# Peptides against a protein of PDB entry 6CSU, part 38

Target 1, 51 residues: chain A of PDB entry 6CSU
Amino acid sequence: GALEELRGQYIKAVKKIKCDMLRYIQESKERAAEMVKAEVLRERQETARKM

## One batch from the design tools (peptide; made by RFdiffusion4, then SolubleMPNN)

Design b2_p16_2_s3 (from b2_p16_2, 7 letters changed)
Fold by OpenDDE base, seed 4:
Structure b2_p16_2_s3 (fold): chain B 51 residues (1-51), chain C 51 residues (1-51), chain A 16 residues (1-16)
Amino acid sequence: as target 1 above (51 residues)
Amino acid sequence: as target 1 above (51 residues)
Amino acid sequence: MEEIEKTVEELEKKLS
């Protein structure tokens, strides 16, 4: 019935949101790590030149 | 009726999740920015000492 | 993250 269908749709939506968020967090962590590595490299080069 | 009430509850719940996600993302961005700034400072100091 | 996870878990429990 309509109630069961709506419940099913909501559960599906919640699960999707959860999965999307977890994926976002994981990808964000990876991007952040790469960003730091790149920044470290650039900073070393700049500091070296200025000395 | 029961269907309308349940629908309302589901909508409310989804909205809360969305808001929580957006807040987390915003706070995460701010923390990431501060992390980068701190890393840059440390890297400059380390590079300088090693020269 | 923890708040979101808790929220999702609470909602799923209510629906169980």
Scores: peptide ipSAE 0.120, ipTM 0.626, DockQ to the pose 0.540
Fold by OpenDDE base, seed 2:
Structure b2_p16_2_s3 (fold): chain B 51 residues (1-51), chain C 51 residues (1-51), chain A 16 residues (1-16)
Amino acid sequence: as target 1 above (51 residues)
Amino acid sequence: as target 1 above (51 residues)
Amino acid sequence: MEEIEKTVEELEKKLS
């Protein structure tokens, strides 16, 4: 019935949100890690030039 | 120093991730709500045709 | 992520 179909659609939407969020979070973490690594490299290079 | 700057970069990255997540969650909820509303409308229209 | 996963799970349970 209409109620069951509505519930099904809502659950489907919630599941999609969950999957999208998990993917987004993981990708965001990876991007952040790359930015941090780049900063570490820059700092090491600066230190090397000063030595 | 290098350690403090790295720490600062890490904290900044984490804060950005948090903000992005919250925004994404909110936007995703809004999109899901719109999808549910559309489904409700379709069901109402179908019911009306059957009456 | 864990908090979000729990929230989603709770919503699914309410609708099931």
Scores: peptide ipSAE 0.102, ipTM 0.574, DockQ to the pose 0.192
Fold by OpenDDE base, seed 5:
Structure b2_p16_2_s3 (fold): chain B 51 residues (1-51), chain C 51 residues (1-51), chain A 16 residues (1-16)
Amino acid sequence: as target 1 above (51 residues)
Amino acid sequence: as target 1 above (51 residues)
Amino acid sequence: MEEIEKTVEELEKKLS
Protein backbone atom coordinates (compact mmCIF):
# COMPACT_ATOMS: atom_id res chain seq x y z
CA GLY B 1 0.00 0.00 0.00
CA ALA B 2 0.83 3.66 0.02
CA LEU B 3 2.48 3.51 3.44
CA GLU B 4 4.73 0.60 2.52
CA GLU B 5 5.72 2.29 -0.72
CA LEU B 6 6.57 5.51 1.07
CA ARG B 7 8.68 3.68 3.64
CA GLY B 8 10.44 1.78 0.92
CA GLN B 9 11.27 4.95 -0.98
CA TYR B 10 12.75 6.55 2.12
CA ILE B 11 14.90 3.55 2.98
CA LYS B 12 16.14 3.37 -0.59
CA ALA B 13 17.09 7.04 -0.55
CA VAL B 14 18.95 6.73 2.75
CA LYS B 15 20.89 3.70 1.55
CA LYS B 16 21.86 5.50 -1.63
CA ILE B 17 23.16 8.50 0.28
CA LYS B 18 25.18 6.24 2.56
CA CYS B 19 26.77 4.46 -0.37
CA ASP B 20 27.55 7.74 -2.10
CA MET B 21 29.25 9.06 1.03
CA LEU B 22 31.42 6.00 1.48
CA ARG B 23 32.48 6.13 -2.15
CA TYR B 24 33.24 9.83 -1.92
CA ILE B 25 35.41 9.32 1.15
CA GLN B 26 37.47 6.63 -0.52
CA GLU B 27 37.91 8.58 -3.73
CA SER B 28 38.73 11.72 -1.77
CA LYS B 29 41.58 9.96 0.01
CA GLU B 30 43.01 8.79 -3.27
CA ARG B 31 42.73 12.23 -4.86
CA ALA B 32 44.33 13.86 -1.85
CA ALA B 33 47.35 11.59 -2.07
CA GLU B 34 47.81 12.39 -5.74
CA MET B 35 47.39 16.11 -5.19
CA VAL B 36 50.07 16.14 -2.51
CA LYS B 37 52.46 14.21 -4.72
CA ALA B 38 51.90 16.58 -7.62
CA GLU B 39 52.29 19.66 -5.47
CA VAL B 40 55.56 18.43 -3.99
CA LEU B 41 57.02 17.90 -7.44
CA ARG B 42 55.90 21.32 -8.61
CA GLU B 43 57.29 23.00 -5.53
CA ARG B 44 60.69 21.38 -5.97
CA GLN B 45 60.89 22.79 -9.48
CA GLU B 46 59.90 26.26 -8.38
CA THR B 47 62.33 26.31 -5.48
CA ALA B 48 65.19 25.13 -7.64
CA ARG B 49 64.57 27.82 -10.25
CA LYS B 50 64.59 30.60 -7.71
CA MET B 51 67.90 29.54 -6.21
CA GLY C 1 -3.40 13.29 7.85
CA ALA C 2 -1.09 10.61 9.13
CA LEU C 3 0.19 9.71 5.67
CA GLU C 4 1.05 13.30 4.81
CA GLU C 5 2.80 13.76 8.12
CA LEU C 6 4.94 10.67 7.62
CA ARG C 7 5.80 11.76 4.11
CA GLY C 8 6.90 15.12 5.41
CA GLN C 9 9.06 13.54 8.08
CA TYR C 10 10.79 11.24 5.61
CA ILE C 11 11.49 14.05 3.18
CA LYS C 12 12.89 16.18 5.97
CA ALA C 13 15.16 13.40 7.17
CA VAL C 14 16.56 12.73 3.71
CA LYS C 15 17.23 16.42 3.17
CA LYS C 16 19.10 16.61 6.46
CA ILE C 17 21.34 13.70 5.56
CA LYS C 18 22.08 15.25 2.19
CA CYS C 19 22.96 18.57 3.78
CA ASP C 20 25.25 16.90 6.29
CA MET C 21 27.01 15.14 3.44
CA LEU C 22 27.53 18.37 1.53
CA ARG C 23 28.93 20.04 4.62
CA TYR C 24 31.37 17.19 5.10
CA ILE C 25 32.51 17.55 1.51
CA GLN C 26 33.12 21.27 1.94
CA GLU C 27 35.05 20.80 5.16
CA SER C 28 37.08 18.04 3.56
CA LYS C 29 38.12 20.41 0.78
CA GLU C 30 39.23 22.99 3.29
CA ARG C 31 41.28 20.46 5.23
CA ALA C 32 42.87 19.25 2.03
CA ALA C 33 43.88 22.79 1.10
CA GLU C 34 45.56 23.29 4.45
CA MET C 35 47.35 19.98 4.15
CA VAL C 36 48.75 20.95 0.76
CA LYS C 37 49.89 24.31 2.08
CA ALA C 38 51.72 22.67 4.96
CA GLU C 39 53.35 20.15 2.66
CA VAL C 40 54.58 22.89 0.34
CA LEU C 41 56.27 24.71 3.19
CA ARG C 42 57.92 21.54 4.43
CA GLU C 43 59.14 20.70 0.96
CA ARG C 44 60.70 24.12 0.50
CA GLN C 45 62.71 23.66 3.66
CA GLU C 46 63.89 20.23 2.64
CA THR C 47 64.89 21.34 -0.83
CA ALA C 48 66.78 24.34 0.46
CA ARG C 49 68.79 22.25 2.91
CA LYS C 50 69.88 19.84 0.23
CA MET C 51 71.15 22.58 -2.05
CA MET A 1 31.64 11.37 8.68
CA GLU A 2 30.92 9.63 11.94
CA GLU A 3 28.11 12.06 12.63
CA ILE A 4 26.52 11.35 9.27
CA GLU A 5 26.83 7.61 9.73
CA LYS A 6 25.22 7.85 13.13
CA THR A 7 22.36 9.88 11.70
CA VAL A 8 21.74 7.30 9.01
CA GLU A 9 21.87 4.48 11.51
CA GLU A 10 19.45 6.18 13.85
CA LEU A 11 16.94 6.82 11.11
CA GLU A 12 17.17 3.27 9.84
CA LYS A 13 16.47 1.99 13.33
CA LYS A 14 13.35 4.13 13.56
CA LEU A 15 12.07 2.63 10.34
CA SER A 16 12.67 -0.95 11.43
Scores: peptide ipSAE 0.115, ipTM 0.623, DockQ to the pose 0.449
Fold by OpenDDE base, seed 1:
Structure b2_p16_2_s3 (fold): chain B 51 residues (1-51), chain C 51 residues (1-51), chain A 16 residues (1-16)
Amino acid sequence: as target 1 above (51 residues)
Amino acid sequence: as target 1 above (51 residues)
Amino acid sequence: MEEIEKTVEELEKKLS
């Protein structure tokens, strides 16, 4: 019935939000790691040129 | 009635989840920025000492 | 983020 369908829609949406969030976290970690690598490399080169 | 009240509760819960996720994202960005700043500073000092 | 917001919005529409 309508009540059960409503409950089902809520649960489905919550699960999807959870999955999206977990994916976001993982992708964010990967992007952060790459950003740090690039920044460190750039900084080494820049510092070396100034010494 | 009971159906309307339950619907209201589901909507309220979903909105809270959304708010929590947005806050997490914002805080994550702030932490990432601070991490990068700290890493860059450390790298400058380390590179300088090796030159 | 946008995907999450869309999911929430769609749910709210279904519940309305």
Scores: peptide ipSAE 0.136, ipTM 0.630, DockQ to the pose 0.820

Design b2_p16_2_s4 (from b2_p16_2 with K3S H7T E13K M15L)
Fold by OpenDDE base, seed 5:
Structure b2_p16_2_s4 (fold): chain B 51 residues (1-51), chain C 51 residues (1-51), chain A 16 residues (1-16)
Amino acid sequence: as target 1 above (51 residues)
Amino acid sequence: as target 1 above (51 residues)
Amino acid sequence: MESIEETVEELEKELE
């Protein structure tokens, strides 16, 4: 019935959003780590030039 | 009735999830910027010591 | 975020 269908839609939607969030968080961590690594290398070069 | 209540709960939950995600993203950007800044400073010191 | 927003928008329309 209408109530069961609505409940099903709600659960499905929430599960999808949760999955999207978890994926985004995981990917953001990986990107952040790589960004830091790259920045460290750039900074070493900059510092070395000025020394 | 039960149907209206369920609909209301769904809409409210979805809106909250959206807001939480937007906030997470914004805060993550700020934390990332600060992390990079701190790492740059540490790296400058490390490099300088080795030079 | 874009995917989440799109999902929310679509589902809200279905409930209207």
Scores: peptide ipSAE 0.085, ipTM 0.575, DockQ to the pose 0.600
Fold by OpenDDE base, seed 1:
Structure b2_p16_2_s4 (fold): chain B 51 residues (1-51), chain C 51 residues (1-51), chain A 16 residues (1-16)
Amino acid sequence: as target 1 above (51 residues)
Amino acid sequence: as target 1 above (51 residues)
Amino acid sequence: MESIEETVEELEKELE
């Protein structure tokens, strides 16, 4: 019935939110990792130039 | 030093990610609530028309 | 220092 359909829609929406969150977190982690990698590289290059 | 700076940058990035995700979750919950509200309204209207 | 995994767990709790 209508109540069951609404329940199903709610569950579907929550699952989508969770998936979107996990995807966003993963993408953010990837960006953060790239930023750290770039920073480490810059620091190593700077140190090498000063040696 | 460079290591401490890198650590600080990492912590800052993590904090930003956390804040962004909390905001995303809040906004997503608000959207979901509005969708549910709209669906409930539509179902009530449909039921009313059929009575 | 909190791990990203710990952060995710906290966020999942907020979703509940």
Scores: peptide ipSAE 0.087, ipTM 0.570, DockQ to the pose 0.082
Fold by OpenDDE base, seed 4:
Structure b2_p16_2_s4 (fold): chain B 51 residues (1-51), chain C 51 residues (1-51), chain A 16 residues (1-16)
Amino acid sequence: as target 1 above (51 residues)
Amino acid sequence: as target 1 above (51 residues)
Amino acid sequence: MESIEETVEELEKELE
């Protein structure tokens, strides 16, 4: 019935949201890693200039 | 230094995202619960009309 | 598949 269909739709939606959120987190981690890498390089260069 | 600040900013952002996601999930659950409640009521009424 | 909360908590720990 309609109740079972609604339950199924909710479960499907939650699964999609979970996947989207996990993907977002992964992409965020990747972006952060690249930003950190870039900053480390800049700091090394700054340190070198101060020597 | 800038690296430590970047790390701190990322941690802060992740914490915010965590809170936002958990709130979103909670709100979604509440909406789903209300929809289910409404559907149960409608189904009871439909059943009653068929009797 | 772990919960989103667990995933975020693990991410925070990785940054500590």
Scores: peptide ipSAE 0.083, ipTM 0.566, DockQ to the pose 0.150
Fold by OpenDDE base, seed 2:
Structure b2_p16_2_s4 (fold): chain B 51 residues (1-51), chain C 51 residues (1-51), chain A 16 residues (1-16)
Amino acid sequence: as target 1 above (51 residues)
Amino acid sequence: as target 1 above (51 residues)
Amino acid sequence: MESIEETVEELEKELE
């Protein structure tokens, strides 16, 4: 019926949003790690240039 | 009735997830910026120690 | 961010 159909749609939608959120969090952590690595490398290069 | 209540719960849950995600994104960006600043400072300190 | 926002907005519209 309409109630079970709506319930199914609710569960499906919430699961999709949860998956998208978890993927974003994981990708965000990876991007942050790469950003830090790149900044450390640039800082070392700048220090080397100034010596 | 049960159908309207379920609809209301769905909308409320989706809005909460949206708000939580937007907050996480904002806080994550702020933490990433602070992490980069801290890492640059530490790298400069390590370089100074090794000289 | 945009993908999640768009998904939420689409779902809200389906329930109007």
Scores: peptide ipSAE 0.088, ipTM 0.591, DockQ to the pose 0.548

Design b2_p16_3_s1 (from b2_p16_3, 6 letters changed)
Fold by OpenDDE base, seed 5:
Structure b2_p16_3_s1 (fold): chain B 51 residues (1-51), chain C 51 residues (1-51), chain A 16 residues (1-16)
Amino acid sequence: as target 1 above (51 residues)
Amino acid sequence: as target 1 above (51 residues)
Amino acid sequence: MEEIDKQIEELEEKLS
């Protein structure tokens, strides 16, 4: 019936949002990690130049 | 030191992202619930009109 | 609704 269909659509929508957010968080973490990695490499180069 | 500070900033950034995403999910869930509620009310009105 | 809340809780636990 209509109410069951609405409930189903609601649940489906929330599940999609959850999955999208998890993916976004994961990708954001990866980007942040890469940024840190790049900074560390630059700092190591700076240190090396001073030697 | 610099590396510890970078690590700290990374962790802080990730925590912020997590919190923001959880908030977004919660707000989205609330909006979805309101949409369902509104639809149910409309359907009840429709039923009432047919009586 | 209850199932959704459960899934959100599980998500929060995984993100912690």
Scores: peptide ipSAE 0.074, ipTM 0.565, DockQ to the pose 0.080
Fold by OpenDDE base, seed 1:
Structure b2_p16_3_s1 (fold): chain B 51 residues (1-51), chain C 51 residues (1-51), chain A 16 residues (1-16)
Amino acid sequence: as target 1 above (51 residues)
Amino acid sequence: as target 1 above (51 residues)
Amino acid sequence: MEEIDKQIEELEEKLS
């Protein structure tokens, strides 16, 4: 019935939100990590140029 | 230095994202639960009227 | 609802 359908939709929606948010967090972490890597690389290059 | 500052900013940003996403999930769950409660209430009222 | 609560708890544990 309508109640069971609503319950099912609720569960499905919450599961989707969970997965989407985990993915968003992971992607944000990856982007931040890449920025750090890029900075490390630039600093190593600058140090090498000064030697 | 700049690298340490960037690392600190990365960690801070990830922590904030984690907290914000957990809050969003919780709020979404609460809204969904309220919709279910409202439907249950309406169905109980309708059943009572039919008796 | 109990299953959803468990899934949220597991999510929080993984993010900690």
Scores: peptide ipSAE 0.072, ipTM 0.570, DockQ to the pose 0.083
Fold by OpenDDE base, seed 4:
Structure b2_p16_3_s1 (fold): chain B 51 residues (1-51), chain C 51 residues (1-51), chain A 16 residues (1-16)
Amino acid sequence: as target 1 above (51 residues)
Amino acid sequence: as target 1 above (51 residues)
Amino acid sequence: MEEIDKQIEELEEKLS
């Protein structure tokens, strides 16, 4: 019935939100990690240039 | 240094994302629960009207 | 980084 259909839609929506959020977090972490790596590289290169 | 600052910004950003996501999930769950309650009420009232 | 990983784990548990 309508109630079961609504329940199903709710569960589906929650699952989608979960997946989207986990993906967003993972992608955000990857971007942040790349920024850190780039900064480390820049600092190492700067130090090397000064030596 | 700059690296530590960037690391700090990364951690701060991730924490914010986590909090925002958890809040969004909680609010979404609450809205969904209210929709279910409303549907249950409507169906009960409809059944009662038919009796 | 370890703390972030733990926070992600906690998030996943809350979403399960």
Scores: peptide ipSAE 0.073, ipTM 0.567, DockQ to the pose 0.083
Fold by OpenDDE base, seed 3:
Structure b2_p16_3_s1 (fold): chain B 51 residues (1-51), chain C 51 residues (1-51), chain A 16 residues (1-16)
Amino acid sequence: as target 1 above (51 residues)
Amino acid sequence: as target 1 above (51 residues)
Amino acid sequence: MEEIDKQIEELEEKLS
């Protein structure tokens, strides 16, 4: 019935939100990690030049 | 140094994102539950009228 | 609702 259909739609929507959020966080963490790696590289290069 | 400062900013940003996402999904879930409750009420009222 | 609660818990664990 209508109630069961609504329940199904609710569950489907929440599952989609969960997946979207997990993906967003993962991508955001990856971007942040990449920035840190780039900074580490620059620091190593500077250290090498000063020796 | 600059690397430590960047790392600190990264951690702070990720923590904020995590909190925002958890809050968002909780609020979304509450709204969905409220819609289901409203539907249940309507169905009960219809059943009562037909008896 | 119970299944959704479990899924949220799993999400929180992955974000920690």
Scores: peptide ipSAE 0.074, ipTM 0.568, DockQ to the pose 0.081; fails the geometry check

Design b2_p16_3_s2 (from b2_p16_3, 9 letters changed)
Fold by OpenDDE base, seed 5:
Structure b2_p16_3_s2 (fold): chain B 51 residues (1-51), chain C 51 residues (1-51), chain A 16 residues (1-16)
Amino acid sequence: as target 1 above (51 residues)
Amino acid sequence: as target 1 above (51 residues)
Amino acid sequence: MESIEKEIKELEEKLS
């Protein structure tokens, strides 16, 4: 019925948000690590040139 | 009626969760930017000492 | 992160 459908839609939405969030967190950690690595390399080049 | 009230509550709850997630994402970006800035400064010091 | 996970869990439990 209408109530069961509404409940089902809510649960589905919440589960989707949860999954998206967990994925984002994991990917964010990976991107952060890569960004730091890239920035360090770039900074070494810049510093060396200015010396 | 009862059905409309429940519908409203479910919609409100889902919207809140989504907003919280978006805020987390924004704050994560800001923390990442600050982390990179700090790493750049540290790397400059290290590079300079080794030269 | 922890607060969001907690909120989701609590809401799911209420619907169960």
Scores: peptide ipSAE 0.118, ipTM 0.603, DockQ to the pose 0.421
Fold by OpenDDE base, seed 4:
Structure b2_p16_3_s2 (fold): chain B 51 residues (1-51), chain C 51 residues (1-51), chain A 16 residues (1-16)
Amino acid sequence: as target 1 above (51 residues)
Amino acid sequence: as target 1 above (51 residues)
Amino acid sequence: MESIEKEIKELEEKLS
């Protein structure tokens, strides 16, 4: 019935939001790590040139 | 009726989760930016000491 | 994150 369908839709929506958030966090961590590595490299190069 | 009330509750809950997720993302971006700045500072200091 | 995950879990439990 309509109530069961609505319940199902809500559960589906919540699960999707949860999964999307967890994926975002994981991908964000990976991107952050790569960003730091790249920044370290650039900073070393800039410091070296300025000497 | 009960169905409309439940629908309203589900919508409210989903909206809250969405808002919380977006806020988390925004705060995460801010923390990431500060992390990069701190890393740049540390890297400069380390490079300088090693010269 | 932890608070959001907890909230989601609680909502799912209410629906079970």
Scores: peptide ipSAE 0.118, ipTM 0.603, DockQ to the pose 0.420
Fold by OpenDDE base, seed 2:
Structure b2_p16_3_s2 (fold): chain B 51 residues (1-51), chain C 51 residues (1-51), chain A 16 residues (1-16)
Amino acid sequence: as target 1 above (51 residues)
Amino acid sequence: as target 1 above (51 residues)
Amino acid sequence: MESIEKEIKELEEKLS
């Protein structure tokens, strides 16, 4: 019935949000790691250049 | 009625999840920025120390 | 972020 359908829609929406959030977190961590690596490399290069 | 009340509760729950997710994203970005700043500082210090 | 916000908004609209 309408009540069961609404419940199903809510559960589906929550699952979708959860999956999207987990994916975002994973991708964000990967991007952050790459950004740190790149920044460290650039900083070493800049320091060496100024020496 | 019961159906409208349940609908309202589901909408409220979804909105809460949305708000929590957006807050997490914002906080994560701030932490990432601070981590990069700290890493750059540490790298400069380590490079200077090894010189 | 904007993409996720849009998606959540659409889901909320489906529930309403």
Scores: peptide ipSAE 0.134, ipTM 0.611, DockQ to the pose 0.514
Fold by OpenDDE base, seed 3:
Structure b2_p16_3_s2 (fold): chain B 51 residues (1-51), chain C 51 residues (1-51), chain A 16 residues (1-16)
Amino acid sequence: as target 1 above (51 residues)
Amino acid sequence: as target 1 above (51 residues)
Amino acid sequence: MESIEKEIKELEEKLS
């Protein structure tokens, strides 16, 4: 019935939000890790040039 | 020094991630709410037509 | 959704 359909749609939407957020977190972590790695590399290069 | 600079950049990046996540959650909730409201309205209209 | 938001916040805390 209509109530069951509405409930089903709500549950589906919530599940999608959960998946989207988990993906966002993972991708954000990966981007942050890459930024840190790049910065560390630059610092190593700078240190080497100063030696 | 370089270590403090790296630490500072890490902290700044994490803070940005937190803000982005919270904003994304809020926006996702708003979109879900709008979807539910639209569905409820459609169901009300359908019920009215059947009366 | 409250449970999901809690889970997301916990994951964020683990990130830092």
Scores: peptide ipSAE 0.118, ipTM 0.586, DockQ to the pose 0.079

Design b2_p16_3_s3 (from b2_p16_3, 8 letters changed)
Fold by OpenDDE base, seed 3:
Structure b2_p16_3_s3 (fold): chain B 51 residues (1-51), chain C 51 residues (1-51), chain A 16 residues (1-16)
Amino acid sequence: as target 1 above (51 residues)
Amino acid sequence: as target 1 above (51 residues)
Amino acid sequence: MESIEKTLEELEESLK
């Protein structure tokens, strides 16, 4: 009935949120890794200027 | 030193990701609530047509 | 989804 349909829609929405969050986490990890690589490069450039 | 700076940058990135995720969760919950409300409205309209 | 928040907190602590 109507109540079961509402429950179904809620469960579907929660599952979608979970999947979207997992995707966002993965993309965020990739962005963080690129930020770290950029910092390493900057540090190496600074070291090179001191040599 | 350089290692501490790199670690600091990574921690900063992780903290930013945490904040972004919390915001995304809140926005996703709001979207889910609106989807449920829309479903309730559709169900009421269908009931009205049967009366 | 408090589990994600807890995981991120644990990660931050492991990096200190």
Scores: peptide ipSAE 0.089, ipTM 0.569, DockQ to the pose 0.174
Fold by OpenDDE base, seed 5:
Structure b2_p16_3_s3 (fold): chain B 51 residues (1-51), chain C 51 residues (1-51), chain A 16 residues (1-16)
Amino acid sequence: as target 1 above (51 residues)
Amino acid sequence: as target 1 above (51 residues)
Amino acid sequence: MESIEKTLEELEESLK
């Protein structure tokens, strides 16, 4: 019935949101790690140049 | 009735999840910025020491 | 704006 269908839609939507959030978190961590590596390299070069 | 209440609860939950995710994104950006600053400082010190 | 934010907004609107 309508009540069961609505409940099913709620559960499905929440599961999708959860998956999207987890994916975003994981991808964000990976991007942050790469950004730090790049920044470290740039900073080494700049520091060496100034010494 | 039960159908209207369930629908209302779902809408409220989705709004809450949206707010939580946006807050997470903002806080994550702030944390990342601070981590980069700290890493840059450490790297400058290490590079200077090795030269 | 993050893609996830757009998805959440669209989902919210679909429930109204």
Scores: peptide ipSAE 0.094, ipTM 0.594, DockQ to the pose 0.363
Fold by OpenDDE base, seed 1:
Structure b2_p16_3_s3 (fold): chain B 51 residues (1-51), chain C 51 residues (1-51), chain A 16 residues (1-16)
Amino acid sequence: as target 1 above (51 residues)
Amino acid sequence: as target 1 above (51 residues)
Amino acid sequence: MESIEKTLEELEESLK
């Protein structure tokens, strides 16, 4: 009935949110990793300039 | 030293990710709530049209 | 959702 249909729509929305969250977490981790990698590279170059 | 500085930068990045995730969760919940509210309104109007 | 928050918190603590 209408109540079951609404429940189904809610569950579908929550599942969508969960998937979006997991994707966002993964993408944020990847961005952070790239930022750290760039920083390491800069630090290595700075160390080289001091030798 | 350089290692501690890099560790600090990584921890800062993780904290930023956490904050962004919590904000995303909250905003997604609010959007889902508004979508459900709109659906409930449409269902009520449909029920009224069948009476 | 709560599980995600806990996971993020545990990850942060593991780095300290």
Scores: peptide ipSAE 0.085, ipTM 0.564, DockQ to the pose 0.108
Fold by OpenDDE base, seed 2:
Structure b2_p16_3_s3 (fold): chain B 51 residues (1-51), chain C 51 residues (1-51), chain A 16 residues (1-16)
Amino acid sequence: as target 1 above (51 residues)
Amino acid sequence: as target 1 above (51 residues)
Amino acid sequence: MESIEKTLEELEESLK
């Protein structure tokens, strides 16, 4: 019935949100890792110039 | 240094995202509960009419 | 939902 259908829709929506959040977290981690890597390289270059 | 500052900024951003996600989850649960409640009431009314 | 919360908590701890 309508109630069962609504419950099913909710469960489906929550599962989608979970997947979206986990993907977002993963992408955020990747972006952060790349930013850190880039900063480390820049600092190494700057250190080399100061020597 | 710049690297430590970048790390700090990232951690701050992640904490904000966590809070936003948890709030979203809570609000989503509340909306779902309200929708279920409303549907149950509608079905009870419909049952009464069929009697 | 609890799985998401635990994942977020673990993520936060890993960044400290």
Scores: peptide ipSAE 0.088, ipTM 0.574, DockQ to the pose 0.110

Design b2_p16_3_s4 (from b2_p16_3, 8 letters changed)
Fold by OpenDDE base, seed 3:
Structure b2_p16_3_s4 (fold): chain B 51 residues (1-51), chain C 51 residues (1-51), chain A 16 residues (1-16)
Amino acid sequence: as target 1 above (51 residues)
Amino acid sequence: as target 1 above (51 residues)
Amino acid sequence: MEKIEETLKELEEKLK
């Protein structure tokens, strides 16, 4: 019935939200790591040019 | 009725999830920014010592 | 992440 259908829809939505958030977190960590690598390289070059 | 009550609980739960997600994202960004600042400072000092 | 996962887990359990 409608109650069971609503419950099912909620569970499905929650599971999707969980998956989306976990993916976001993983991708965010990867982007952050790449950003740090890029910043480190830039900073080394900048500092080296000033020496 | 039971359907309306469940719907209300669903809406409340989803709103909480949204708030938790947004808070996590904001806090994660702040932590990432601080980590980058620390890494930049460390890298400047490291590179300067090698020059 | 852990807090979100915990919240989602708790909500799923409440629906069982």
Scores: peptide ipSAE 0.101, ipTM 0.624, DockQ to the pose 0.478
Fold by OpenDDE base, seed 4:
Structure b2_p16_3_s4 (fold): chain B 51 residues (1-51), chain C 51 residues (1-51), chain A 16 residues (1-16)
Amino acid sequence: as target 1 above (51 residues)
Amino acid sequence: as target 1 above (51 residues)
Amino acid sequence: MEKIEETLKELEEKLK
């Protein structure tokens, strides 16, 4: 019935949100690490040229 | 009734998750920016000492 | 992250 359907929709939505958030966090960590590596490389090159 | 209560709880839960996620994203951006700035400074100092 | 994880745990418990 309507009650069971609503409960099912709620459970499904919560599970999806959980998965999406965990994925976002993981991808964010990876992007942050790569961004730092790229910035370090660029900074080394710029500093070396200025000296 | 039970249907209305469940619907209310579902809406409240989704709103809370959304707010928590947005806060996390904002704080993550700020931390990432500060980490990059700190890394750039350290890298400049290290590169300068090696030259 | 910790706040989000806590919220998710609370919701999971309510679903049981």
Scores: peptide ipSAE 0.097, ipTM 0.625, DockQ to the pose 0.401
Fold by OpenDDE base, seed 2:
Structure b2_p16_3_s4 (fold): chain B 51 residues (1-51), chain C 51 residues (1-51), chain A 16 residues (1-16)
Amino acid sequence: as target 1 above (51 residues)
Amino acid sequence: as target 1 above (51 residues)
Amino acid sequence: MEKIEETLKELEEKLK
């Protein structure tokens, strides 16, 4: 019935949201790691130029 | 009725999930910024020690 | 992440 259908739709939506969020978090961690690496490299170069 | 109540609960739940995600993202950005600052400082000190 | 996962879990339980 309508209640069961709505419940099913909600559960499906919640599962999708969870998966999307987990993926976002993982990708965010990867981007953050890359940003740190780039910043460290730039900082080394900056410091070296000042010496 | 029951259908309207369930729909209302769905909407409320989705709004909460969205708020939680936004808060997580904001806090994650702040933590990432602090990690970058700390890493830059450590890198400067490391480079300075090697000179 | 933990707070989000907790929220999702609570919502799923409410629908059981």
Scores: peptide ipSAE 0.101, ipTM 0.624, DockQ to the pose 0.539
Fold by OpenDDE base, seed 1:
Structure b2_p16_3_s4 (fold): chain B 51 residues (1-51), chain C 51 residues (1-51), chain A 16 residues (1-16)
Amino acid sequence: as target 1 above (51 residues)
Amino acid sequence: as target 1 above (51 residues)
Amino acid sequence: MEKIEETLKELEEKLK
């Protein structure tokens, strides 16, 4: 019935939201790691250049 | 009725999820900034030490 | 992340 269909739709929606959020978090962690790596490389060069 | 109550519960929960996600994003940005700052400081010292 | 998962879990339980 209408109630069961609505429940199913909302459960499906929140599961999708969960997956989207987990993916966002994972991608954010990957981007942060790459930013740190790039910053470390740049800093090595800058420090060496000043010496 | 039952449909309106269920919809209301869904909307309330989604709003809470949104707030939790926004807080996570903000805190993650702050932590990332501090991590980069700390890594840069350490890298300066390490590079200097090798020269 | 854990708090978000908890919120989703609570919603799923209410919808059962």
Scores: peptide ipSAE 0.102, ipTM 0.625, DockQ to the pose 0.677

